# Ledger of designs, part 53: peptides against a protein of PDB entry 1MQS

Target 1, 223 residues: chain A of PDB entry 1MQS
Amino acid sequence: ILKMLFLNKDLNNNDNITTITDDIFNQQEIIWKVLILDIKSTATISSVLRVNDLLKAGITVHSLIKQDRSPLPDVPAIYFVSPTKENIDIIVNDLKSDKYSEFYINFTSSLPRNLLEDLAQQVSITGKSDKIKQVYDQYLDFIVTEPELFSLEISNAYLTLNDPKTTEEEITGLCANIADGLFNTVLTINSIPIIRAAKGGPAEIIAEKLGTKLRDFVINTNS

## One batch from the design tools (peptide; aimed at target 1 S129 K133 V135)

Design b2_p26_8_s1 (made by RFdiffusion4, then SolubleMPNN; from b2_p26_8, 15 letters changed)
Fold by OpenDDE base, seed 4:
Structure b2_p26_8_s1 (fold): chain B 223 residues (1-223), chain A 26 residues (1-26)
Amino acid sequence: as target 1 above (223 residues)
Amino acid sequence: SKIIENALNEKGKKLTEEFKELVKKY
């Protein structure tokens, strides 16, 4: 998240958010930016950062993407929003209206190819593609509730996985979704965890899927 | 850990470049 707020530049590998923000704040010129969020990403950001942290990262204003926002044509904007057609249309509209000086677009999860093409097509029509500085997938589709705990915010996951009426297909699908979320989380925290799961249930399935994803990722990255 | 960070950075850069190329195509 902090990396995104600093326009995806390399940051010092300090584990403490406060230390990172203080070090950067003291050593580098602050670029003031606007942060544009949606409901989901607001929850994510709020779970990890406080208002003071945002200020230290150069975020002077944060707003919801669907909210009526005042133009700040001299201020760069960071979008951190879900990869949806609706959000893309709003971003393009903001681009058309010259709402901000620069656009740093960060999607909370993987941007589907069709949406990437749609974004590109719409931006091409505007003739203002030069204002789009970045398009990133951040894989930040989770909430940190406390320093050593996070949530994927999957509604009724426990109930679904433990309901005898739930079909095997539903369980398998949900396990896959959970594994994907966990995988994204691991990538975000930049550390390979030791996976512990109860045996004989959905947790084991999830752990196996996650383990496979992580192994594949490491192999592909090192090749 | 650094490998993951580098991979994510490269992925982001790649996506940005892909986007820019697509814009040129349309």
Scores: peptide ipSAE 0.448, ipTM 0.864, DockQ to the pose 0.660; fails the geometry check
OpenDDE base, seeds 1, 2, 3, 5: peptide ipSAE 0.444, 0.444, 0.444, 0.443; ipTM 0.866, 0.866, 0.861, 0.866; seeds 1, 2, 3, 5 fail the geometry check

Design b2_p26_8_s2 (made by RFdiffusion4, then SolubleMPNN; from b2_p26_8, 14 letters changed)
Fold by OpenDDE base, seed 3:
Structure b2_p26_8_s2 (fold): chain B 223 residues (1-223), chain A 26 residues (1-26)
Amino acid sequence: as target 1 above (223 residues)
Amino acid sequence: SKKIQEALNELGKKLTEEFKKLVKEY
């Protein structure tokens, strides 16, 4: 996922996400990009990356593929979406309208041959195939199934938390929901975790809520 | 992890090339 945000360039994978993003941010000129997601990929991104990771990767704006999006003809776009006919049609329409300068298409799972052919055919008709720089299959299912990775499958969590139009009440409510999900996960693991969260953001709110829940649970179990 | 990521990148590159090939055929 992180490589995708850097246009699938080779990255040194020996470090954690934070170290990688910091190193790249400090060493290279930031290429500002638009990130286009769907509901499923939004959940995935939210589970793997922090808010600052996207910014450090040069993501200036992120949107859902089905949402109305303003044209940014001078900005490259990264699509990270499910391999569906609907998404392909939207991408092609975006291409036809010259919505972005370049298109980096990343499918969350394996792209069926028939859809690949459909995409190619439609793009051929537009005469704008040169704007499509990459078509990747990220095999999301494989990545998510790693033993140390889990998802709460909360749709649009990242978008909601980072939208300036989101109210404090909505943020607090979402953080509570996330904390509840994490609490349930912890109970399933049957171990009390050490909670680590970035300070000054939603992560801290979630951590505090989760911590409170865990403390209350321990007190109630030991009494 | 590194090996897996490299494999995924290779697959992605192949898919891109296949796509470009198909576009030319239409």
Scores: peptide ipSAE 0.333, ipTM 0.788, DockQ to the pose 0.293
OpenDDE base, seeds 1, 2, 4, 5: peptide ipSAE 0.331, 0.320, 0.315, 0.328; ipTM 0.799, 0.786, 0.784, 0.795; seeds 2, 4, 5 fail the geometry check

Design b2_p26_8_s3 (made by RFdiffusion4, then SolubleMPNN; from b2_p26_8, 18 letters changed)
Fold by OpenDDE base, seed 4:
Structure b2_p26_8_s3 (fold): chain B 223 residues (1-223), chain A 26 residues (1-26)
Amino acid sequence: as target 1 above (223 residues)
Amino acid sequence: NKKIEEALNKKRNDLTNEFKELIKKY
């Protein structure tokens, strides 16, 4: 993922994500990029990277591929999306409309030969093949289902919580929904959790809400 | 996290050249 975010520049393999991002951030001119995701790739990115990691990698804005996106003709775009006909058509449409300066396309899983040919054919018709700088596929079919990890299956939660355009009301509402989901999970597991959350963000809000719900529940059950 | 990153990086294929060659056929 980091190689993708750094446009496949040679990264020293031996360093932690934090060290790599810090070194690049400090030593090189940051190329600001847009990251375009789908629902599946959003889950993948959210499992591996934090918002701060994306920022350190030069990602200024991230959006869903199906969302209405404002054109940024002077900004390069990284697509990290599923290898589907629908996504290919959207990428080609974005190319036709000159939405971005450069296109770095990364598919989340193996790209079938027929779809590669379709992409090539459509791009050839546009006459803008020079704007496509890279095409990669990868075998990311593993949602690292760590047996100890569960999902609330809340769509776009990561994006919503980290989009600067999201209102405080929307964030608060989503945090409440997440806290409710976690509360229900805790009740189902029938175990008191140790809550760990990052400070100064939505995670802290969720942790506080969850803590309050659990305390209230204990008080009401013991009465 | 490091193992996940390593696993993710090992399975990437560069299709850029193949893609460019296909464009030339059209």
Scores: peptide ipSAE 0.476, ipTM 0.770, DockQ to the pose 0.277; fails the geometry check
OpenDDE base, seeds 1, 2, 3, 5: peptide ipSAE 0.425, 0.414, 0.423, 0.423; ipTM 0.884, 0.882, 0.883, 0.885; seeds 1, 2, 3, 5 fail the geometry check

Design b2_p26_8_s4 (made by RFdiffusion4, then SolubleMPNN; from b2_p26_8, 17 letters changed)
Fold by OpenDDE base, seed 4:
Structure b2_p26_8_s4 (fold): chain B 223 residues (1-223), chain A 26 residues (1-26)
Amino acid sequence: as target 1 above (223 residues)
Amino acid sequence: SKKIEEALNKKGEDLTKEFYELIKKY
């Protein structure tokens, strides 16, 4: 997934996929960073990355933006949070308090212009704009539009998953097959998915299996 | 972290330039 995330940028820039893969794997000096998340972004990251993957990426600690966080003035911070006034205010407060050495701000979705202006205004007042190294908004709102629908062509999947006579082993096996199909699809598309699944059913099992496969893939490709 | 950052940034719009331009106005 990390590789895919990197590859998605590289594909857009016509960069050689092989070079990016090698650069991802080449242990350059790990710059340790703090990752600041909110509830929404935590769910997104957790769906695709393991804690170990974060560590390999140089994330020494991750915390919720609303959580009391100890200052690490010599450590750069990556914010990956929803584009809200509340989060902006917290970021600015963290900036004012010199909580981190550098601020890399990534919003999980499109940042409205009014909020960008608000951020800029507040940062300007602090006189610490030099610490803001990057501001990005992420288009992670993959609205799966109908044109992007695909079928795994697994016969009787719905019936098997919902038949009370189906054994747990059969369900688990089918979920694994579905997860394999989804995994292959993800690899083919070369895009990191946001996995959303209903809790308490086969969908959750599939999501977990898919997540594991993706994580394992990233680990194996990085190794 | 850099890779994650880069990965996260790939799918997003870089607003850094616009941000700094706005700062200059204030």
Scores: peptide ipSAE 0.513, ipTM 0.710, DockQ to the pose 0.331; fails the geometry check
OpenDDE base, seeds 1, 2, 3, 5: peptide ipSAE 0.431, 0.426, 0.428, 0.430; ipTM 0.863, 0.864, 0.854, 0.865; seeds 1, 2, 3, 5 fail the geometry check

## One batch from the design tools (peptide; aimed at target 1 Y139)

Design b2_p27_1 (made by RFdiffusion4)
Pose (drawn by RFdiffusion4):
Parts: structure tokens; sequence; C-alpha cells
Structure b2_p27_1 (pose): chain A 223 residues (1-223), chain P 27 residues (1-27)
């Protein structure tokens, strides 16, 4: 999260510290930025970061994508928002409206090609595609409550999974989401683990789903 | 590495270990 608030700086280069000392902050000399969150993404940040931490990272203000936000045409913006048609539209609207000097679009989970092309087509007929400095799938779609306790914030799962009423489609979709939440965690750990799961029920489906996802990830690296 | 754990919607127990294993258990 912090690396993102630094415009995903230090990326594509060297450095292995973990929570930047102030003397180094002064090495790059950092400038204030607007931080745009949405309902879901605010729940992710406010769980691990205090307001003081945000300022210390150069975040002047933070507001939801849906609020009426007064313009700051000369101030950078970092969007950390869910990969939704609704949000993308607003980014396009803010982009046109010239609400901010720059855009650093950061997606909470992962943006589908489906929507990447959408955002891209809309932005293409603006004379301002140049202002979008970066667009990143951040893979931070979970909440870390305690130091080692995390949640996918998918309430009422035992019910949805065992309710006879539930479709054989709603179940597959739910497992697919849980598979993603895990995938989002696994990528954060930066370790491709061995999947072990109890057979017979949802845990297996999710295991095999996550297995396939992690399998392609390992492939679409080297070959 | 760090260990992680979660209970997902009171349906699935999830454990990540420092040895690089992911455990999934139906509840």
Amino acid sequence: as target 1 above (223 residues)
Amino acid sequence: MKSYHAVIGDAIKVEFTTEGYLYLTDL
C-alpha cells in the first residue's frame, strides 16, 4: 500500500528496506497528492494505516470517487479503486473535467481486459490520454485485521454454500471469488505455495481453482 | 515468511504456513 502511495516508486529498481526512513524521504523529496478511494478500498486502508501515516506518505487529502470533489488541477492524484464500470467512468469524467494534474490509477484487485479496453476507448477520444501516468492492478483485495488475520470480507459464505436453494451457478461464482481473494493474498506474500485442501466440498473447488490460477501465473513468466 | 490465517464466512478455514503450504479446510 505504501509503495503505491509513492507512485509505485522504487519499482523497476533496487532497495530492500521496509518502512522508509525520513532522511531518504528527503532524498527524492516528495510532493503532496490527492488520494481517491472508494467504499471497499477505504475499508482496506483504514485497517492498516492511520491518517498520520497518510500525510507522512505525502497524501494531503483523501476522498471517495463518488463524492463531489472540489478540483485541484495542479495536484497529482492516486486512485485506489475497485475495478468497476462505475469507477472507471468517473475516472474518465475526472480526467476530462481536469480535476487533477495527473492520474495514477491503481485497481484494488485486478482490472479485466474487458474494462481496460473500455477505459482506454473513452480516454482515447479525450485529448488528455497523456495525463494518465500509470494504471496498476495492485492485488490487495482483502483486509488484514490483526498481524496475521485476514478476511475476504465475503459475509455469509457457509450459508450461501450449503443452502439448497443456492444455484449451481451462484456457488461456482462464489468459489471463483474466494479463489481470487486467496490469489490476491498469495501474490502479496510473493511465494507460490503448495495447495493442500480437504477433498469433497468447497475447499477443494477453491483449491483446484486457485491451483489453475497459480499454475498459469507460473507459466506466463517463463517459456 | 509470515503465517496467515482466516475463516471465510464461517465456511472455510485458511492457513498459510512459513514452510510455503496453503491449507484449506471445510467447516

Design b2_p27_1_s1 (made by RFdiffusion4, then SolubleMPNN; from b2_p27_1, 8 letters changed)
Fold by OpenDDE base, seed 4:
Structure b2_p27_1_s1 (fold): chain B 223 residues (1-223), chain A 27 residues (1-27)
Amino acid sequence: as target 1 above (223 residues)
Amino acid sequence: MRSLRAIIGNAIKVEFTEEGELILTDL
């Protein structure tokens, strides 16, 4: 929870809440954030953190997701909510309305694939995917090690790949870019993965390109 | 190995499993 409140930065797990908050407060300028909760997560937060802890974590305001909330377009928002269609729709609506500057989404439990896809699709349609900085669930140890994966200015990939007007060349080019990004990511891993992709879509194209790159890399490094 | 899950450009879901598989899924 504390990690979430500090935008999922690495925290020393051996420190108590007070020590962590004090250390962070002393080391860096506090980033003020809005915390968006639902009924369930409110209970969770209340059981673990005191109001003062939230303040020390930089939580300016905490509100229920279903409540009418004032826009704070210059303030980043942390969502800590149940993975439901309703909550996703609300988050997307908040995104559409530029309610906050950045969106850090933390689901209280596992996010089903269908909901993840729904979120991704809706966000893509808004054209504001860049505002979605994080998406976590209880199983996602998002070690997005390097912002480089998100720095692939590929925010509109979904729209491009799914637009019937998009040319094959454009698709291929985009897939190549994605593959390059993934390649760099894979290189940070101390092992060459087995690449799996469903057939018939961009994932397959990306997989093929990535596979080729990895093979070439292995050959070149062993030479 | 750390598991990696990511969505690239809201188009491709990427999952790196503990088993050493990189799974790409079209969204």
Scores: peptide ipSAE 0.256, ipTM 0.850, DockQ to the pose 0.371
OpenDDE base, seeds 1, 2, 3, 5: peptide ipSAE 0.244, 0.237, 0.225, 0.210; ipTM 0.844, 0.838, 0.832, 0.827; seed 1 fails the geometry check

Design b2_p27_1_s2 (made by RFdiffusion4, then SolubleMPNN; from b2_p27_1, 9 letters changed)
Fold by OpenDDE base, seed 1:
Structure b2_p27_1_s2 (fold): chain B 223 residues (1-223), chain A 27 residues (1-27)
Amino acid sequence: as target 1 above (223 residues)
Amino acid sequence: MRSLRGIIGNAIKVEFTEEGVLNLTDL
């Protein structure tokens, strides 16, 4: 939770909350943020943090997601809410209305696939995916940043890939671009993955291209 | 190893598992 309040920066877990917040407060300029909660997460945070801890973490104001909130377009927002369709819709609406400058979304539990897809689709339609800086749930880290994931440049990839008028060359080119993006992302994970994709679709093409690119990279870097 | 999830262009679901597997799924 404390890590979340500092935009998921690495923190020393050996220190107590007060020590961590005091050190950060005193050593660097605090980024002031809005904290958006729901009923469940409010209880969770209240059990772990004091009001002073929030202030020391740079939380200038906190409110419930379902409450009417005034726009603060120059202030980044941290969402710590349940992974529900309702909350996702509200977040997307906040994004559409430019309610905050940046969006750091932290779900209190696992985000199911259907909701992840819904979030991605809605965000892409807004054309403001760049404002989504982070998405996390309890078990996984989500990368939604430009240019690969939630990218505006390839936001229409689904439509392109599923349009019967799209040429094979266009599909191949798009898959190559996606593979390039994934390549860059994979390198940041500091591990070469085993790639799996079902047969018969763009995922297979992407997997093949990515695999080749990764193999070539390993060979070239080791030679 | 941390797990990673994402969607590219609303077309491809990406999941990097803790076991080091990158799953690509057509949407």
Scores: peptide ipSAE 0.159, ipTM 0.796, DockQ to the pose 0.401
OpenDDE base, seeds 2, 3, 4, 5: peptide ipSAE 0.137, 0.153, 0.154, 0.134; ipTM 0.785, 0.793, 0.800, 0.784; seeds 4, 5 fail the geometry check

Design b2_p27_1_s3 (made by RFdiffusion4, then SolubleMPNN; from b2_p27_1, 9 letters changed)
Fold by OpenDDE base, seed 3:
Structure b2_p27_1_s3 (fold): chain B 223 residues (1-223), chain A 27 residues (1-27)
Amino acid sequence: as target 1 above (223 residues)
Amino acid sequence: MKSLSGIIGNAIKVEFTKDGVLNLTDL
């Protein structure tokens, strides 16, 4: 949650919330932001953060997504809302109306593919995809780049990869799934990238699998 | 060239650079 409030910058998680907010407040220039919530996320935020914490995080105003909100075209907005069609439509409408300068979207739970596609399609139609800087859900964190949203919908990867009980087969399977997702993404970019990964971890496995898939694809299409 | 940056499943950081490099990093 704190990471979200600071536009997904890396934070030291070893300190309590008050210490983190105090430290950041004293050390960094405050970026003033609007926080957009729904009923559920309001309860979540209220259970974890105090009003003073929000202020120290640079939240100039917080509002419900369904409330009438004044335009703040020079202020970035953080959305922390449920992944629903209704909320997506409201976000898109806010985008259309230039309600805020930048949009950092954080969904409170998994964003289904159909809703992601809907979001991407609507945003594409607006021609203002550049204003959407980030989209996150419970499982995915990504910076949105034009024109399409990037998401692989891979859940529980960290837990699986770090569980000592996870088998090699399970790791390989997960890496294959990630590679498949990346493959599809690369195809949309219409360019074959140079793939780099550090040795010794899942990234290497993914890189190898992805490289193989790309090579096979090129061979099959030129063939 | 399109660029992208993201984190997959809180485990893998993905960065696609303007130079056509896809960087994968373990988190």
Scores: peptide ipSAE 0.189, ipTM 0.823, DockQ to the pose 0.348
OpenDDE base, seeds 1, 2, 4, 5: peptide ipSAE 0.171, 0.146, 0.172, 0.172; ipTM 0.800, 0.785, 0.809, 0.806

Design b2_p27_1_s4 (made by RFdiffusion4, then SolubleMPNN; from b2_p27_1, 10 letters changed)
Fold by OpenDDE base, seed 3:
Structure b2_p27_1_s4 (fold): chain B 223 residues (1-223), chain A 27 residues (1-27)
Amino acid sequence: as target 1 above (223 residues)
Amino acid sequence: MRSLSGVIGNAIKVTFTKEGELILEDL
């Protein structure tokens, strides 16, 4: 929870909450942010943190997700809410309305794959995936760094890849699309990464395709 | 560079490591 409040930065867990917050408050510039909760997470936060802890963590305002909230377009928001369709829809609506500057989403429990897919799809439609900086749950911790991670075109990849009716051609095509997206992402960084993938699945196919694209690109640019 | 990860279509987990690796994992 404390890690979440500091935008999931690494914290020294050897100290108690008060010590951690004091150290951070005294040593680092405070990033003021809004904390958005639901009923369940409110109880959780209240049981663990004091009001002063929230303040020291840079929480200037906290509200319920279903509560009417004023836009704060220049302020980042931390969501700590249950992984429900309703909450996802609200988050997406907040995204659409540019309610906050950045979105750090933390689900209180595991986000079902179907909901993750739904989130990705909706975010893709908004064209504002770049504003979603983080998505965390009990099992999946990831930061959205590129819009391609929420590409509408490949938002249903899991369902497609796991449907026994899906043809090999369809799988290959999907993997190619994913590779294309990753290719674009790689081109935005200063160095070409070493690609690694487990054998025997779509990841391998994607890795192969991506590798080929990158090699071809390097050859063509150096020639 | 920090380690960053994401999920594509809830099917592929992508991780950019601090060491400059791109790790693809099936979900």
Scores: peptide ipSAE 0.196, ipTM 0.832, DockQ to the pose 0.387
OpenDDE base, seeds 1, 2, 4, 5: peptide ipSAE 0.177, 0.197, 0.178, 0.182; ipTM 0.819, 0.831, 0.824, 0.823; seed 2 fails the geometry check

Design b2_p27_2 (made by RFdiffusion4)
Pose (drawn by RFdiffusion4):
Structure b2_p27_2 (pose): chain A 223 residues (1-223), chain P 27 residues (1-27)
Amino acid sequence: as target 1 above (223 residues)
Amino acid sequence: SLKEKFKTGFNSYVEDKTEEFNELVEE
């Protein structure tokens, strides 16, 4: 999360510290930025970061994408928002409206090509595609409550999975989401683990789903 | 810890869509 608040800085280069010392923060000399969150993404940040931490990272203000936000045409913006048609539209609207000097679009989970092309087409007929400095799938779609406890924030799963009423489609979709939440965690760990799961029930489906996802990920790296 | 890694993100995987986005805009 902090790396993102630094415009995904230090990326594409060297450094292995973990929580930047102040003397170095003065090395790059950092400027204030607007931070745009949404309901879901605010729940992710407010779990691990205090307001003081945000300022210390150069974040002047933070507000939801849906609020009426007063313009700051000369101030950078970092969007950390869910990959939704609704949010993308508003980014396009803010982009046109010239609400901010720059845009650093950061997606909570992962933006589908479906919506990447959408955002791109809309932005193309603006004379301002140049202002979007970066668009990143961050893969931080989970909440870390305690140091090692995490949640996908998918409430009422045991019910949805065992309710006879539930479709054979709703179940597949739910497993697909849980497979993603895990995938989002695994990428954060930066380790491709061995999947072990109890056979017969949802854990297996999710295991095999996550297995396939992690399989492709390993492939679409080297070959 | 996981919370610290999550908080910092300095070693987390992130996918960059910028070049692909720009190519789509140019098309």

Design b2_p27_2_s1 (made by RFdiffusion4, then SolubleMPNN; from b2_p27_2, 10 letters changed)
Fold by OpenDDE base, seed 1:
Structure b2_p27_2_s1 (fold): chain B 223 residues (1-223), chain A 27 residues (1-27)
Amino acid sequence: as target 1 above (223 residues)
Amino acid sequence: SLKEQYKNGFNSTIKDLTEEFKKLVKE
């Protein structure tokens, strides 16, 4: 998501001098952008990012795609919305009206081929295809409800996990801390969780560690 | 490496369709 907010640029800042925060947020000229969301993506963003995070990423304003939005023809826009015909039509209409300077389109899940073709066809007719800079699928298959959200309040977790300079040991340590936090949460709730995590990333490591902790706990408690 | 796995995992979650889109616009 942060990558999306930085226009899917590789956050590889080779400048060794500044803190990760300074490298990402202070050294790069902040490009102010508009963030366009739908109901589903709003929930996703709210679950992962704080308002301050959006500001640091250069998001000056965020709005729902179906809301009446004022034109900002000199400001680039990031769309993070569901891959629907309705949303595509709205994006195309925004393009036709020159509502923004540039369009960075990110769909929350897989875009069907027919909808991609529809988008391309409509954009072709407008003659403004050059304003569309990016089209991405984010493949977010999770639904997060606000009442079910909690934070472990671990500082710089995302930065640490995504910094190329972070060592494997540091990542492992952070994952262990997160797993401990989740474990404590589970104990507090006093319910056996079903653990689901994306494969191939830190979430999987965390899930494994959490699973081990829970198993050990059950064995020791029943003993 | 674990780092490579993370990168690969993240890349699998995000698909860049920009080039395909541009191609379709030109057709």
Scores: peptide ipSAE 0.487, ipTM 0.714, DockQ to the pose 0.208
OpenDDE base, seeds 2, 3, 4, 5: peptide ipSAE 0.475, 0.484, 0.493, 0.483; ipTM 0.743, 0.783, 0.794, 0.785; seeds 4, 5 fail the geometry check

Design b2_p27_2_s2 (made by RFdiffusion4, then SolubleMPNN; from b2_p27_2, 10 letters changed)
Fold by OpenDDE base, seed 4:
Structure b2_p27_2_s2 (fold): chain B 223 residues (1-223), chain A 27 residues (1-27)
Amino acid sequence: as target 1 above (223 residues)
Amino acid sequence: SLKERYKNGFNSVIKDLTEEFKKLVKE
């Protein structure tokens, strides 16, 4: 998250994590930025960062993407939002209106290719592609509550999966979402887990989907 | 810890799509 707030600059791998925030703060001129969030990403940020942390990262103000926001044409903006068509359209509208000086776009999870193409097409039409400085997929669609504890923050997941009225399509969709969240978590941990799940239920579906995603990732990374 | 890695953004799988995006814009 902090790396994103510092415009995804390669932090020299000095392993001492604690010193990075202080060192970055002391060595680099603070570039003041606006942080644009949605409801989901707000929870992500709030789970690990305090207001003071945001200030140290140069975030002057943060707002929801759907809120009416005043134009700050001389201020760069960091978007950290869900990869949805709605959010893409809003970003493009903000670009059209010259709402900010620069656009650093970060998606919370994997941006589908079709949406990437849509974003590119819309931006192309505006003629303002030069203002788009970065497009990143952050794979941060989960919440870390404790040092070694995380949550996907999916509302009523247990109830939905155990409700006999829930359709197979709904279960499959939810399992896919859970698998996506777990995948992001695994990638953040940077360790491939041994997946174990009970047979004959949603857990097995999730495990299979997660396993497939991990295998695909390993293949693509080694290629 | 997971939390520290999460906070700092030390995710091995962050994807920079900027170049791909720019390419698509030019097409």
Scores: peptide ipSAE 0.508, ipTM 0.901, DockQ to the pose 0.711
OpenDDE base, seeds 1, 2, 3, 5: peptide ipSAE 0.481, 0.446, 0.506, 0.479; ipTM 0.697, 0.762, 0.910, 0.738; seeds 2, 3, 5 fail the geometry check

Design b2_p27_2_s3 (made by RFdiffusion4, then SolubleMPNN; from b2_p27_2, 10 letters changed)
Fold by OpenDDE base, seed 3:
Structure b2_p27_2_s3 (fold): chain B 223 residues (1-223), chain A 27 residues (1-27)
Amino acid sequence: as target 1 above (223 residues)
Amino acid sequence: SLKEQFKNGFNAVIKDLTEEFKKLVKE
């Protein structure tokens, strides 16, 4: 996230957020930027960064992508939003209207090929592709609530797993979604987990699925 | 080490799509 706020420049990852922001603030001229978020990314950013951290990173204002925003044609914009057709259309509209000077686009999860092609096609028509400076995707399907506690923010997960009316297929599907979220979280924090789960329940199913995903990932990366 | 293997793999998850995007725009 911090890397994104500094336009994906290389940062020393071993330092605390405060140390990183202080060092950059003291050593480099601050480039003021606008941060464009959606509901999901707002929650993510709020869980990890303080308002002061955003300010030190040069974020002058932040707003929701679906909100009406005033043009700032001399200010670069960082988009940190979900990879959806709706968000892509809004970004392209912002580009057409010259709402910002430069566009740094960061998707909160993997951008499907079809959406990448759609973005490229729409941008090509505008003739303003030079304003698109960066396009990144990443995996941020979690919210950090405590230093050692995070949430995938899956609605009604507990209720669904404990409802006697829930089918085995529904449980399996939900467990798969949870495993995917955990997998993405592991990749984001860049740490190998020790998986612990209670036996005989959904937690075990999730653990097995996650373990398989991690093993497959390692095998495919070393190949 | 297994840890290093995972670390290297994780770095590949964040993708810079800028070049691919630029290529598609010219196409």
Scores: peptide ipSAE 0.453, ipTM 0.691, DockQ to the pose 0.247
OpenDDE base, seeds 1, 2, 4, 5: peptide ipSAE 0.430, 0.453, 0.448, 0.434; ipTM 0.714, 0.727, 0.683, 0.737; seeds 1, 2 fail the geometry check

